# Ledger of designs, part 85: peptides against a protein of PDB entry 6B9H

Target 1, 151 residues: chain A of PDB entry 6B9H
Amino acid sequence: AELCESLLTWIQTFNVDAPCQTVEDLTNGVVMAQVLQKIDPAYFDENWLNRIKTEVGDNWRLKISNLKKILKGILDYNHEILGQQINDFTLPDVNLIGEHSDAAELGRMLQLILGCAVNCEQKQEYIQAIMMMEESVQHVVMTAIQELMSK

## One batch from the design tools (peptide; made by RFdiffusion4, then SolubleMPNN)

Design b2_p22_5_s4 (from b2_p22_5, 10 letters changed)
Fold by OpenDDE base, seed 1:
Structure b2_p22_5_s4 (fold): chain B 151 residues (1-151), chain A 22 residues (1-22)
Amino acid sequence: as target 1 above (151 residues)
Amino acid sequence: SETEELIKKFEEYVEKKKKEAE
């Protein structure tokens, strides 16, 4: 999916420790958790990150478990810290991500993380970083932001 | 809002870049 591909490129700019070259690399949630910690390390602290299982391998049940924790973290962050600035959105189906590596659903998950970045304390810096990306990626990311912020 | 202003600036930047590329 175009959204997932562009947001994967965006995720790669965070330079996290976990492998993040393919869609499959993101399905266990480890990269996403590390990205969220970079976005707001006070909220997504080490204690939170330690709840995400590493060395998941191909265990789709563990993937889904991680993804559910991450989704909950994002929703709680939006409610508790961001003041629900992100509109009601179709939630990603983490079962399809974990079990089938569904790119469309993964794109929705990454879009929620994008919402965290553009509403966090360092939102200015993340917007500037997006403005420096390749034009085709900028277009997709911009559209994704507009969708999140549209009332 | 601050976020809306940032998005507006981003949109203007992208539009400018597209025109320059043509």
Scores: peptide ipSAE 0.045, ipTM 0.604, DockQ to the pose 0.732
Fold by OpenDDE base, seed 5:
Structure b2_p22_5_s4 (fold): chain B 151 residues (1-151), chain A 22 residues (1-22)
Amino acid sequence: as target 1 above (151 residues)
Amino acid sequence: SETEELIKKFEEYVEKKKKEAE
């Protein structure tokens, strides 16, 4: 899916420790967790990150477990820190991500993380970085932001 | 807000592309 591929490119700009070259690399949630920690290390601290299993392999049950924790973290962050600045949005099906590497659902998950970045304390830096991205990718990312923020 | 400004810039971008497509 175009959304997933563009947001994967965006995720790669964070230069996290975990491999993040393919859609499959994102399905265990480790990259996403590390990205969230970069976005707000005070909230997504080491204690939070340590709840994410890093040795998952192809175990889709463990992937889903991680993804559920990450989704909960995002939703809690939106409520507790961001003050519900992200509009009501269709939640990603983490089961489809973990078991089937569903790119469309993964795109929705990454879109929520994008929402965290453009609403966090360091939002200006992330927005500036997005404005400097390659045009075709930037277009998709901007559309995703607009969808999150518009009623 | 910064997010609102980004959205405005995006809207301007889209409008420019529409004109180029005509």
Scores: peptide ipSAE 0.036, ipTM 0.595, DockQ to the pose 0.411
Fold by OpenDDE base, seed 4:
Structure b2_p22_5_s4 (fold): chain B 151 residues (1-151), chain A 22 residues (1-22)
Amino acid sequence: as target 1 above (151 residues)
Amino acid sequence: SETEELIKKFEEYVEKKKKEAE
């Protein structure tokens, strides 16, 4: 999916420790968790990150477990920290992500992470970073942001 | 909101770059 590919490119700008070159690399949730920690290390702290199991391999059940924790973290963050400044109108199906590497659903989840970034304390820095990306990626990312804010 | 203003600035920046590329 175009959304997923563009947001994957955006995710790569975080330069996390975990491999993040492909859609498959994101399906275990480890990259997403590390990105969230960079976005707000006070909320997504080490205690939170330690709940995400690493080295899950191809175990889709473990992937789904991680993804559920991450999704919950995002939703809680929206409620507790962001004050529902973004709309989670369409929640990703983490089962499809974990078991089938569904790019469309993964895109939706990355969009939620994008929402966290553009509403966090360092929102200005993240917006500026997006402004420096390739135009085609900018368009998709901007559209994704607008979708989150227009509800 | 601050986020909305940042989005507007981003949109303006993109439009500016498009014009410069023409």
Scores: peptide ipSAE 0.041, ipTM 0.592, DockQ to the pose 0.668
Fold by OpenDDE base, seed 3:
Structure b2_p22_5_s4 (fold): chain B 151 residues (1-151), chain A 22 residues (1-22)
Amino acid sequence: as target 1 above (151 residues)
Amino acid sequence: SETEELIKKFEEYVEKKKKEAE
């Protein structure tokens, strides 16, 4: 999906330790967790990150478990820190992400992380970084942000 | 451009939220 591919490119700008070259690399949630820690290390601290299993391989059940924890973390962060800036009506189906690498649902998951970045304490820095991205990718990312704002 | 307009809208939104947080 266009959203997923563009947000993958955005995710790559975080330079996390975990491999993040392909859509499949994102399905275990490890990259997402590391990105969230960069966004707000006080909230997504080492204790939180340690709850995410790093050695999952192709075990889709472990992937789903990680993704559920990450989704909960995002929703809790939105409620506790961001003041409910992100609408919860359209949640990603983490089962489809973990079991089938569903790009559309993965895109929705990454969009929630995007929501965290553009609403966090360092939101202006992330906005500026997005403004420096390749125009075609930037367009998709900004459209995704606009969608979040309209909810 | 469309992207430029989205950027401006988002910047306005962010600024509004900053003011609300103060």
Scores: peptide ipSAE 0.067, ipTM 0.625, DockQ to the pose 0.050

Design b2_p22_6_s1 (from b2_p22_6, 13 letters changed)
Fold by OpenDDE base, seed 5:
Structure b2_p22_6_s1 (fold): chain B 151 residues (1-151), chain A 22 residues (1-22)
Amino acid sequence: as target 1 above (151 residues)
Amino acid sequence: SKAEETKKLIAEFQAYVEKKLQ
């Protein structure tokens, strides 16, 4: 999916420790958790990050467990810190991500993380960083932001 | 407000991207 591929490119700009070259690399949630920690290390602190299992391998049940924790973290962050700046929308199906590496649903999850970035304390820096990306990626990312913020 | 500030940044971003894609 175009959304997933563009947001994967965006995720790669964070330079996290976990491998993040492919869609499959993201399905265990470790990269996403590390990205969220960079976005707001006070909220997504080490205690939060330590709840994410790193030794997952191909165990889709463990992937889903991690993804559920991450999704909850994002939703709680939106409610508690961002003040519900991200509008109501269809939540990603983490079961499809963990079990089938569903790119469309993964794109939805990454879009939520994008929502956190463009509403966090350093939102100006993240928006400016997006402006430095390749044009076609910028378009997809911008459209994804608009979808999140439209009321 | 925070929401208003974000909307302004998004609008500026949108204008920038649209211009760049022309």
Scores: peptide ipSAE 0.094, ipTM 0.693, DockQ to the pose 0.854
Fold by OpenDDE base, seed 1:
Parts: structure tokens; C-alpha cells; sequence
Structure b2_p22_6_s1 (fold): chain B 151 residues (1-151), chain A 22 residues (1-22)
């Protein structure tokens, strides 16, 4: 999916330790968890990150478990820190992500992380970083932000 | 407010991208 591919490119700018080259690389949630820690290390601290299993392999049950924790973390962050700046959104189906590597649902998940970045304390820096990306990617990312903020 | 600040930044970003892509 175009959304997923563009947001994958955006995720890669965080330069996390975990592999993040393909959709499959993101399905275990480890990259997403590391990205969230970079967005707000005080909230998504080491204690939170340690709840995410890193040695998942192809175990879709462990993937889904991680993804559920991450989704919960995003929702809690939106409520507790962001002040409900993201609301009335459709939740991604983490089962489809973990079991089938569904790119469309993964795109929705990454879009929520994008919402965290553009509403966090360092939102200015993240928006400016997006302005420096490839133009076609910028367009998709911008559209994704607009969709999130218009809901 | 925080929400207004975010909306302003997004609007500026939108204007920037639209001008750049055209």
C-alpha cells in the first residue's frame, strides 16, 4: 500500500536498532516500539520498552501480543500526554498485521505513530524533518496527517 | 493552545508541500 510504503520510509528516518527495511520487519512491533521511545523517551521508557518481546521470529501470536501493547501505549499516550489531539480514528487490526503482514492495517498503525510525532513536545522537529523528505513521500505523509487531524 | 499550535504547523507544512510539488 502507498500509505504503508511512505510511512515505512518515514519510520526509517528514526534510525532505530531493529531492522526496518520491509513491511515484514515491522510486523513484530519492535521497530515501532523503538520509534515511540525516540518520540518520547520519558513516557516510552526502558520499563515500557522491556515489555516488548524482541526475539519473536515468525511467531504470529507473539507479534500480535507486542502490537497490542504498542497500540495500547499509543492510546494511553494520546490520552495522558497529548491531550486527546488524535480522536475518532479507526483502530488498526493488529491481528491482520501479526498473522498476515497486512500492509493496509500496518499503514494505519504507523499513521497513529505519526500522530504521536506531530503532536509531541518535539513536533516542530518532526514536521521539519518531513519537509526534508522526498516530495512524493511528503505528499503521502502530509495527507496522512491531515486525515488524522480532521477526524 | 497546543492544538492550535499543531494545526498551525500542519497548515504551514501543507502550504510548503503544495508549493513544492507544483
Amino acid sequence: as target 1 above (151 residues)
Amino acid sequence: SKAEETKKLIAEFQAYVEKKLQ
Scores: peptide ipSAE 0.097, ipTM 0.698, DockQ to the pose 0.888
Fold by OpenDDE base, seed 4:
Structure b2_p22_6_s1 (fold): chain B 151 residues (1-151), chain A 22 residues (1-22)
Amino acid sequence: as target 1 above (151 residues)
Amino acid sequence: SKAEETKKLIAEFQAYVEKKLQ
């Protein structure tokens, strides 16, 4: 999916420790959790990050467990910190991500993380970084942001 | 406000991208 591929490129700019080269690399949630910690380390602190299991392998049940925790974290962050700036949207199906590596659903998940970045305290820096990306990626990312911010 | 600031940044980003894609 175009959304997933563009947002994967965006995720790679965070230079997290976990491998993040492929869609499959993102399905266990470890990269997502590390990215969220970079976005807001006060909220997604070490205690929160430690709830995400790092040694998952191909266990789709553990993947789904991690993804559910991450999704909950994002939703709570939107409510508690961002002031519900991320508007009504269809939630990603984390079961499809964990069990089938569904790129469309993964794209929706990454879009929520994007919403966190562009509404956090360092939002200006993240937006400026996006403006330095390849044009086609910028377009997809911008559209994804606007979808989240519009009612 | 924070929301208005974000909207402004998004608008600037949109203008930049639209210019680049012309």
Scores: peptide ipSAE 0.102, ipTM 0.695, DockQ to the pose 0.919
Fold by OpenDDE base, seed 2:
Structure b2_p22_6_s1 (fold): chain B 151 residues (1-151), chain A 22 residues (1-22)
Amino acid sequence: as target 1 above (151 residues)
Amino acid sequence: SKAEETKKLIAEFQAYVEKKLQ
């Protein structure tokens, strides 16, 4: 999906330790967890990160478990820290991500992480980085932000 | 056109940024 591919490109700018070259690389949640820690290390601290299993392999059950934890973390972050700035979002189906590597649902998950980045304490830096992205990718990312921030 | 749509989106995003950075 276009959303997923563009947001994958955005995710790659974080230069996390985990492999993040393909959609499949994101399905275990490890990359997403590491990105969230970069966004707000005080909230997504080592204790939180340690709850995410890193040695998952092809175990889709473990993938789903990780993804559920990450989704909960994002939702809690939105409520507790961001003041519910992310509005009227559709929850991604983490089962489809973990079991079938569903790109559309993964895109929705990454969109929520994008929402965290553009509303966090370091939002200026992340917004500036987005404004410097390649035009076609930037368009998709900006559209995704507007969708989340619309009342 | 696509170009016009992109320009509009960028303008709207800039307005968003200005609001968020206040």
Scores: peptide ipSAE 0.093, ipTM 0.657, DockQ to the pose 0.060

Design b2_p22_6_s2 (from b2_p22_6, 12 letters changed)
Fold by OpenDDE base, seed 1:
Structure b2_p22_6_s2 (fold): chain B 151 residues (1-151), chain A 22 residues (1-22)
Amino acid sequence: as target 1 above (151 residues)
Amino acid sequence: SKEEETQKLVKEFEEFVKKKQE
């Protein structure tokens, strides 16, 4: 999916420790969790990150477990910290991500993380970074942001 | 407000991208 591919490129700019070269690399949630910690380390602290299992392999149940925790974290962050600035929309199906590596659903998950970045304390820095990305990625990310912020 | 600030940043980004595409 175009959304997933562009947001994967965006995710790669965070330079997290976990491998993040392919869609499959993101399906266990470890990269996502590390990105969220970079976005807001006070909220997504070490205690939160330690709840995400890193040794998952191909175990789809463990992937789904991680993804559910991450999704919950994002939703809680939006409610508790961001003040519900991200509009309600179709939530990603983490079962499809964990079990089938569904790129469309993964794109939705990454879009939620994008929402965290563009609404967090360091939102200006993240937006500026996006403005310096490749044009095709900028277009997709911009559209994704507009969708998140539209009333 | 925080929402207004975010919208301003998004608008600035949108204008920047459109300018680059001209």
Scores: peptide ipSAE 0.070, ipTM 0.656, DockQ to the pose 0.858
Fold by OpenDDE base, seed 2:
Structure b2_p22_6_s2 (fold): chain B 151 residues (1-151), chain A 22 residues (1-22)
Amino acid sequence: as target 1 above (151 residues)
Amino acid sequence: SKEEETQKLVKEFEEFVKKKQE
């Protein structure tokens, strides 16, 4: 999906330790968890990160377990720290992500992470970085942000 | 056009950034 592809490119700018070259690389949630830690290490601290299993392999059940934890973390962060600045919309189906590597649903998950970045303490830095991205990617990311922030 | 739509989006995003700076 276009959204997923563009947000994957965005995710890669974080230079996390886990492999993040493909959609499949993101399906276990490890990259997403590491990105969230970079966004707000005080909230997504080491204790939180340690709840995410890193040696998942192709076990889709473990992937789904991780993804559920991450989704909960994102939603809790939005509620507790960001003050629900992200509009309520359909949540990503983590089962489809974990079991089938569904790019559309993964894109929705990454969009929530994008919402964390553009509303966090370092929001200006992340927004500036987005504004420097390649035009086609930037357009998709900006559209995704608008969807998050507009009713 | 697509270009016009893109420029409009950029403008809206810039306004969004401005709002976030406040």
Scores: peptide ipSAE 0.036, ipTM 0.606, DockQ to the pose 0.060
Fold by OpenDDE base, seed 4:
Structure b2_p22_6_s2 (fold): chain B 151 residues (1-151), chain A 22 residues (1-22)
Amino acid sequence: as target 1 above (151 residues)
Amino acid sequence: SKEEETQKLVKEFEEFVKKKQE
């Protein structure tokens, strides 16, 4: 999925500790959790991060468990911190991500994280970083942002 | 507001992309 591919590239700019080269690398949620911590370390603090199990291997049940926690964190963050500035968006199916590495659903998950970045305290920095990305990636990311903000 | 600020940033991004393509 083009959305997932572009957002994976975007995720890679965070330089997190966990491997983040492939779609499969993201399915356990560890990278996403680390990215969220970078976006807002006060909210996604160590206590929150410690709820995400690391080294789950290919255990899709554990992946789904992590992904559910991350999705909840994103939704809570939007409500509690961002004031629900992302409206009426289709939620990703974390079961498909964890069990089948579904790129389309993963793209939706990453899009929610993108929403966190472009609405957080450091939104200006993240927007500027996107401006420095490859043009084709910029287009997809921009479109994804527009979709989030236009509803 | 934060929403207005975000929308402004998105608009600036759009303008940047447009300018880059010219």
Scores: peptide ipSAE 0.075, ipTM 0.669, DockQ to the pose 0.766
Fold by OpenDDE base, seed 3:
Formats: structure tokens, sequence, C-alpha cells
Structure b2_p22_6_s2 (fold): chain B 151 residues (1-151), chain A 22 residues (1-22)
């Protein structure tokens, strides 16, 4: 999906340690967790990151387990730190991400991470980085932000 | 031009962010 591909490009700007070249690279949640740690290392600290299994391979059950932890972390972060209620927002189906590498649902997951970035303490830096992205990608990311902030 | 179109997108994004961050 266009959303997923654009947000993958956005994720790559974080330069995390885990491989993040393909959609499949994101399905185990390791990249997502490392990105969240960069967004707010005080909240997504090393203890939190250590709960994410790094040796997952093709085990879709482990992928789903990681993704559930990450989704919970995002939701908790929104409620506890960002002061936002996102229960009315469509949540990603992590089962489809883990088992089937569903790009549409992965896009929804990355959109939630985007929400964390553009609402965190360093929001201005992330917004400026987005403004420097290639135009077509920037447009998709901007639209995704608009959707988040309109809810 | 392509550059002008890009600048328009950036400006629109800036205005959007400004409004939402108030």
Amino acid sequence: as target 1 above (151 residues)
Amino acid sequence: SKEEETQKLVKEFEEFVKKKQE
C-alpha cells in the first residue's frame, strides 16, 4: 500500500540498528520498537525494549507477540504522555501483520508511530524532517498526520 | 514548476502543523 511504502521510507530516516529495507523487515516489530525508543527514550526505555524478542525469524506467533506489546506501548504512551484518547481510531490488526505481512495493517501501525513522533516532546524536529522528504512521500505522510489529528 | 509545487506543499504542511500545535 502507498501508506505503508511511504511510512517505510519515513521509518528509514531513523537509522535504527535493525534491518528496515522491506515491509517484511518491519513485521517482527523490532524496527518499530527501536524507532519508538528514539522518539521517547525515557518512556520506551531499555527495559521496555528488552521485552521485544529480537530473534523471531519467520515465527508469526512471535511477531504477533511483539506487535501486541508495541501496540500496547503506543496506546499507553498516547494516554499517559501525550494525553490523547485514540480509542475511536481504527487500530491495526497485528495478527494480519505478523501472519500475512499485511501492508495495509502495517501502514496503520506505522501511522500510530507517526502519531507518537508528531506529538512527542521533539515533535518539531520530526515535523521538520518530514518537510525535507521527497514530495510524493511527504504528501502521503502529511495526509496520514491529518487523519490522525482530525479524530 | 516542480520546485514551486514542492514549496506549496511545504507551506501547506507548515500551516497545518501551526494550527494543530496551537
Scores: peptide ipSAE 0.036, ipTM 0.605, DockQ to the pose 0.057

Design b2_p22_6_s3 (from b2_p22_6, 11 letters changed)
Fold by OpenDDE base, seed 1:
Structure b2_p22_6_s3 (fold): chain B 151 residues (1-151), chain A 22 residues (1-22)
Amino acid sequence: as target 1 above (151 residues)
Amino acid sequence: SDKEETQKLIEEFQKHVEEKLK
């Protein structure tokens, strides 16, 4: 999916420790958790990160478990810290991500993380970083942000 | 407000991207 591909490129700019070259690399949630910690290390602290299982391998049940924790973290962050600036819309189906590596659903998940970045304390820096990306990626990311912030 | 600040940043971003993609 176009959204997932562009947001994968965006995720790669965080330079996290976990492998993040393919869609499959993101399905266990480890990269996403590390990205969230970079976005707000006070909220997504080491204790939170330690709840995400590493060395998941091909275990789709563990993937789904991680993804559910991450989704909950994002939603809680939106409610508790961001003041619910991210609009309610269809939530990603983490079962499809963990079990089938569904790119469309993964794109929705990454879009929620994008929402965290553009509403966090360092929002200006993240937006500026996006403005330095390749134009085709910028267009997709911009559209994704607008969708998140639209009333 | 924080929301207004974010919206202004998004508008700047939108203008920049639209000009580059024109």
Scores: peptide ipSAE 0.029, ipTM 0.626, DockQ to the pose 0.841
Fold by OpenDDE base, seed 5:
Structure b2_p22_6_s3 (fold): chain B 151 residues (1-151), chain A 22 residues (1-22)
Amino acid sequence: as target 1 above (151 residues)
Amino acid sequence: SDKEETQKLIEEFQKHVEEKLK
């Protein structure tokens, strides 16, 4: 999916420790967790990150478990820190991500992380970084942000 | 407000992207 591919490119700009070259690399949630920690290390601290299993392999049940924790973290962050700046829309199906590497649902998950970045304390820096990306990717990311923030 | 600030950033971002894609 175009959304997933563009947001994968965006995720890669964070230069996290975990491999993040393919859609499959994101399905265990480790990259996403590390990205969230970079976005707000005070909230997504080491204690939070340690709840994410890093040695998952191809175990889709463990992937789903991680993804559920990450989704909960994002939703809690939106409520507790961001003050519900992200509009309500369809939540990603983490079961499809973990078991089938569903790119469309993964795109929705990454979009929520994008929402965290553009609403966090360093939102200006993240927006500026996006504005420096390749223009075709930039367009998709922009559309994703607008969808998050508009009613 | 935080929401208003974010909206302004989005508008600036949109303008930038539209200019590049023109």
Scores: peptide ipSAE 0.032, ipTM 0.631, DockQ to the pose 0.810
Fold by OpenDDE base, seed 3:
Structure b2_p22_6_s3 (fold): chain B 151 residues (1-151), chain A 22 residues (1-22)
Amino acid sequence: as target 1 above (151 residues)
Amino acid sequence: SDKEETQKLIEEFQKHVEEKLK
């Protein structure tokens, strides 16, 4: 999906330790967790990150377990820190992400992380970084932000 | 053109976001 591909490009700007070159690289949640830690290390601290299993391989059950933890973290962050700026009525299906690498659902998951970035303490820096991205990618990302803000 | 329309959309969004950050 176009959303997933563009947000993958956005995710790559974080320069996390985990491999993040392909959609499949994101399905175990490790990259997402590391990105969230960069967004707010006080909330997504080492204790939180350590709950995410890094050695999952192709085990879709472990992927789903990680993704559920990450989704919960995002929702809790939205409620406790962001003041419910992100609409959580339409949640990504982490089962489809973990088992089938569903790009559409993965895109929705990454969009929630995008929501965290553009609402966190350093929101201005993340927004400005997005404004400097290649135009085609920027368009998709900004549309995704606008969708979040309109909810 | 499609490119011009996209660019205008981006510029409008940029302006909106910048204003919101003030």
Scores: peptide ipSAE 0.030, ipTM 0.622, DockQ to the pose 0.118
Fold by OpenDDE base, seed 4:
Structure b2_p22_6_s3 (fold): chain B 151 residues (1-151), chain A 22 residues (1-22)
Amino acid sequence: as target 1 above (151 residues)
Amino acid sequence: SDKEETQKLIEEFQKHVEEKLK
């Protein structure tokens, strides 16, 4: 999906430790968890990150377990820290992500992470970084942000 | 407010993208 590919490119700018070159690389949730920690290390601290299992391989059940924890973290963060500034009208199906590497659903999840970035304490820096990205990526990311905020 | 600040940044971003697409 175009959304997923553009947001994957955006995710890559975080330079996390985990491999993040493909959609499949994101399906275990490790990259997403590390990105969230960069966005807000006080909230997504080491204790939170330690709940995400690493080295899950191709075990889709473990992937789903991680993804559920991450989704919960995002939703809790939106409620507790961001004050419900992100519209979660469409939640990703983490089962499809974990079991089938569904790019569309992964895109939705990355969009929620994008929402965290553009509403966090360092929102200005993240938005400025997006403004420096390739135009085609900017368009998709901008549309994704608009969708999050326009409800 | 934080929401207003974010909205302003989004607007700046939109303007930037529009200018780049010209």
Scores: peptide ipSAE 0.027, ipTM 0.616, DockQ to the pose 0.866

Design b2_p22_6_s4 (from b2_p22_6, 11 letters changed)
Fold by OpenDDE base, seed 2:
Structure b2_p22_6_s4 (fold): chain B 151 residues (1-151), chain A 22 residues (1-22)
Amino acid sequence: as target 1 above (151 residues)
Amino acid sequence: SEKEETEKLIKEFEEYVKKKLE
């Protein structure tokens, strides 16, 4: 999906330790968790990160478990820290992400992380980085941000 | 056109950023 592909490119700018080259690399949630830690290490601290299992392999059940934890973390962060600035919309289906590597649903998940970045304490830096991205990617990311903030 | 739509989006995003950084 276009959204997922563009947001994958965006995610890669974080230079996390976990492999993040493919959609499949993101399905276990480890990359997403590490990105969230970079966004707000005080909230997504080591204790939170340690709840995400890293040795998942191809176990889609473990992937789903991780993804559920991450989704909860994102939603809690939005509510507790960001003041619910992200508009309510259809949540990603983490079952489809974990079991089938569904790119569309993964895109929704990454969009929520994008929402965290553009509303966090360091939002200015993240927004500036987005504004410097390649035009086609930037367009998709910007549209995704608008969707989060305008609905 | 696609270019016009992109330019419009950029302007809207810039306005959004301005508001978010206030």
Scores: peptide ipSAE 0.064, ipTM 0.625, DockQ to the pose 0.059
Fold by OpenDDE base, seed 5:
Structure b2_p22_6_s4 (fold): chain B 151 residues (1-151), chain A 22 residues (1-22)
Amino acid sequence: as target 1 above (151 residues)
Amino acid sequence: SEKEETEKLIKEFEEYVKKKLE
């Protein structure tokens, strides 16, 4: 999906340790967890990150488990830190991500992470980085942000 | 056109950013 591909490009700007070149690379949640830690290391600290299983391989059950933890973390962060500034209009189906590598649902997941970045304490830096992205990718990312901020 | 729509989106985003950073 276009949303997923553009947000994958955005995710790659974080330069996390985990491989993040393909959609499949994101399905185990490790990249997403590392990105969230970069967004807010005080909240998504080492204790939180250690709950995400590494070396998952192709085990879709472990992928789903990780993704559920990440989704919960995002929702809790939105409630506890961001003050419900993100519109949770549609939550991603993490089962489809883990078991089938569903790009559309993965896009929704990455969109929630995008919401964290543009609402966090360092939101200015992340927004500025987005404004400097390649135009075609930037367009999709900007649309995704607008959708999150809509009521 | 696609260009005009993109420019509109950019302006809306810039306005959003302005509000978020105030």
Scores: peptide ipSAE 0.059, ipTM 0.627, DockQ to the pose 0.059
Fold by OpenDDE base, seed 3:
Structure b2_p22_6_s4 (fold): chain B 151 residues (1-151), chain A 22 residues (1-22)
Amino acid sequence: as target 1 above (151 residues)
Amino acid sequence: SEKEETEKLIKEFEEYVKKKLE
């Protein structure tokens, strides 16, 4: 999916420790968790990160478990820190991500993380970084942001 | 054109960012 591929490129700019070259690399949630920690290390602290299992392999049940924790973290962050309600926004199906590596649903998950980045304390830095991305990727990312802000 | 649409989106986003960061 175009959204997923563009957001994968965006995720790669965080330069996290976990491998993040392919869609499959993101399905266990480890990269996403590390990205969230970079976005707000006070909220997504080491205690939070330690709840995400790093040795997952191809175990889709463990992937889903991680993804559920991450999704909850994102939703809690939006409610507690960002002061936003996203009940009307389509939430990703983490089961499809974990079990089938569904790119469309993964794109929705990454879109939520994008929402965190552009609303966090360091939002200016992240928005500026997005403005410097390759034009075609930037277009998709900005469209995704606009969709988040309109709902 | 697609290029023109992208440029418009960029301009709109820049304005959005400007307002958001005030």
Scores: peptide ipSAE 0.062, ipTM 0.637, DockQ to the pose 0.059
Fold by OpenDDE base, seed 1:
Order: sequence, then structure tokens, then C-alpha cells
Structure b2_p22_6_s4 (fold): chain B 151 residues (1-151), chain A 22 residues (1-22)
Amino acid sequence: as target 1 above (151 residues)
Amino acid sequence: SEKEETEKLIKEFEEYVKKKLE
């Protein structure tokens, strides 16, 4: 999906330790967890990050377990820290991500992380970073942000 | 407000992207 590919490119700008070259690399949630820690290390601290299993391999059960924790973290962050600035929409199906590497659902997951970035304390810096990305990626990311913030 | 600030940033970004894509 176009959304997933563009947001994968966006995720790669965080330069996390975990491999993040392919859609498959994101399905275990480790990259996403590390990105969230960079977005807000006070909330997504080491204790939170340590709940995410890093040695998952191809175990779809462990992937789903991680992804559920990630999704919960995002939703809690939105409620507790961001003041629910991200509007309600269709939540990603983490089962499809973990078991089938569903790109569309992964795109929705990454979009939620994008919402965290553009609403966090350092949102100005993340917006500026996006403005310096390749035009095709900028367009998709912009549309994704607008979708999140629209009433 | 923080919401207003975010909206301003998004608007600025939107205008910038639209201009670049022309």
C-alpha cells in the first residue's frame, strides 16, 4: 500500500537500532517500539520498551503480542499525554499484521505513530523533518496527518 | 492552545507541500 511504503520511509528516518528495511521488518513491533521511545522517552521509557520481545523471529503469536502492546501504548499515550488529539478512526488489525504482514493494516499502525510524532512535545521538529523529505512521501504523510486531525 | 499550535504547523506544512508539488 502507498501509505505503508511512505510511512516506512518516514520510519527509516528515525535511525533505530532494529532492522527496518522492509515491511516484514516492522511486523514484530520492535522498530515501532524504538521509534515511540524516541518520540517520547519519558513515557515510552526503558521499562515500557523492555516489555516488547526482541527475539521474535517468525513467531506470529509473539508478533501479535508485541503489536498489541504497541497499540495499547499508543492509545494510552493519546489519552493520557496528547489529550486525545488524534481522532477516532478504524484501528489497525494487529492480527493481520502479525500473521500475514498485511501492509494496509501496518500502514494504519504507522499512521498512529505518525500521530504521536506530530502531537508530541517535539512536534515542530518532526513536522520540519517531514517537510524536508521527498515530495511523494511528503504528500502521503501530509494526507495521513490531515486524516488523523480532521474532525 | 497546543491544539491550535498543531493546526498551524499542519497548515504551514500543507501550504509548503502544495507549493512544491505545483
Scores: peptide ipSAE 0.058, ipTM 0.646, DockQ to the pose 0.888

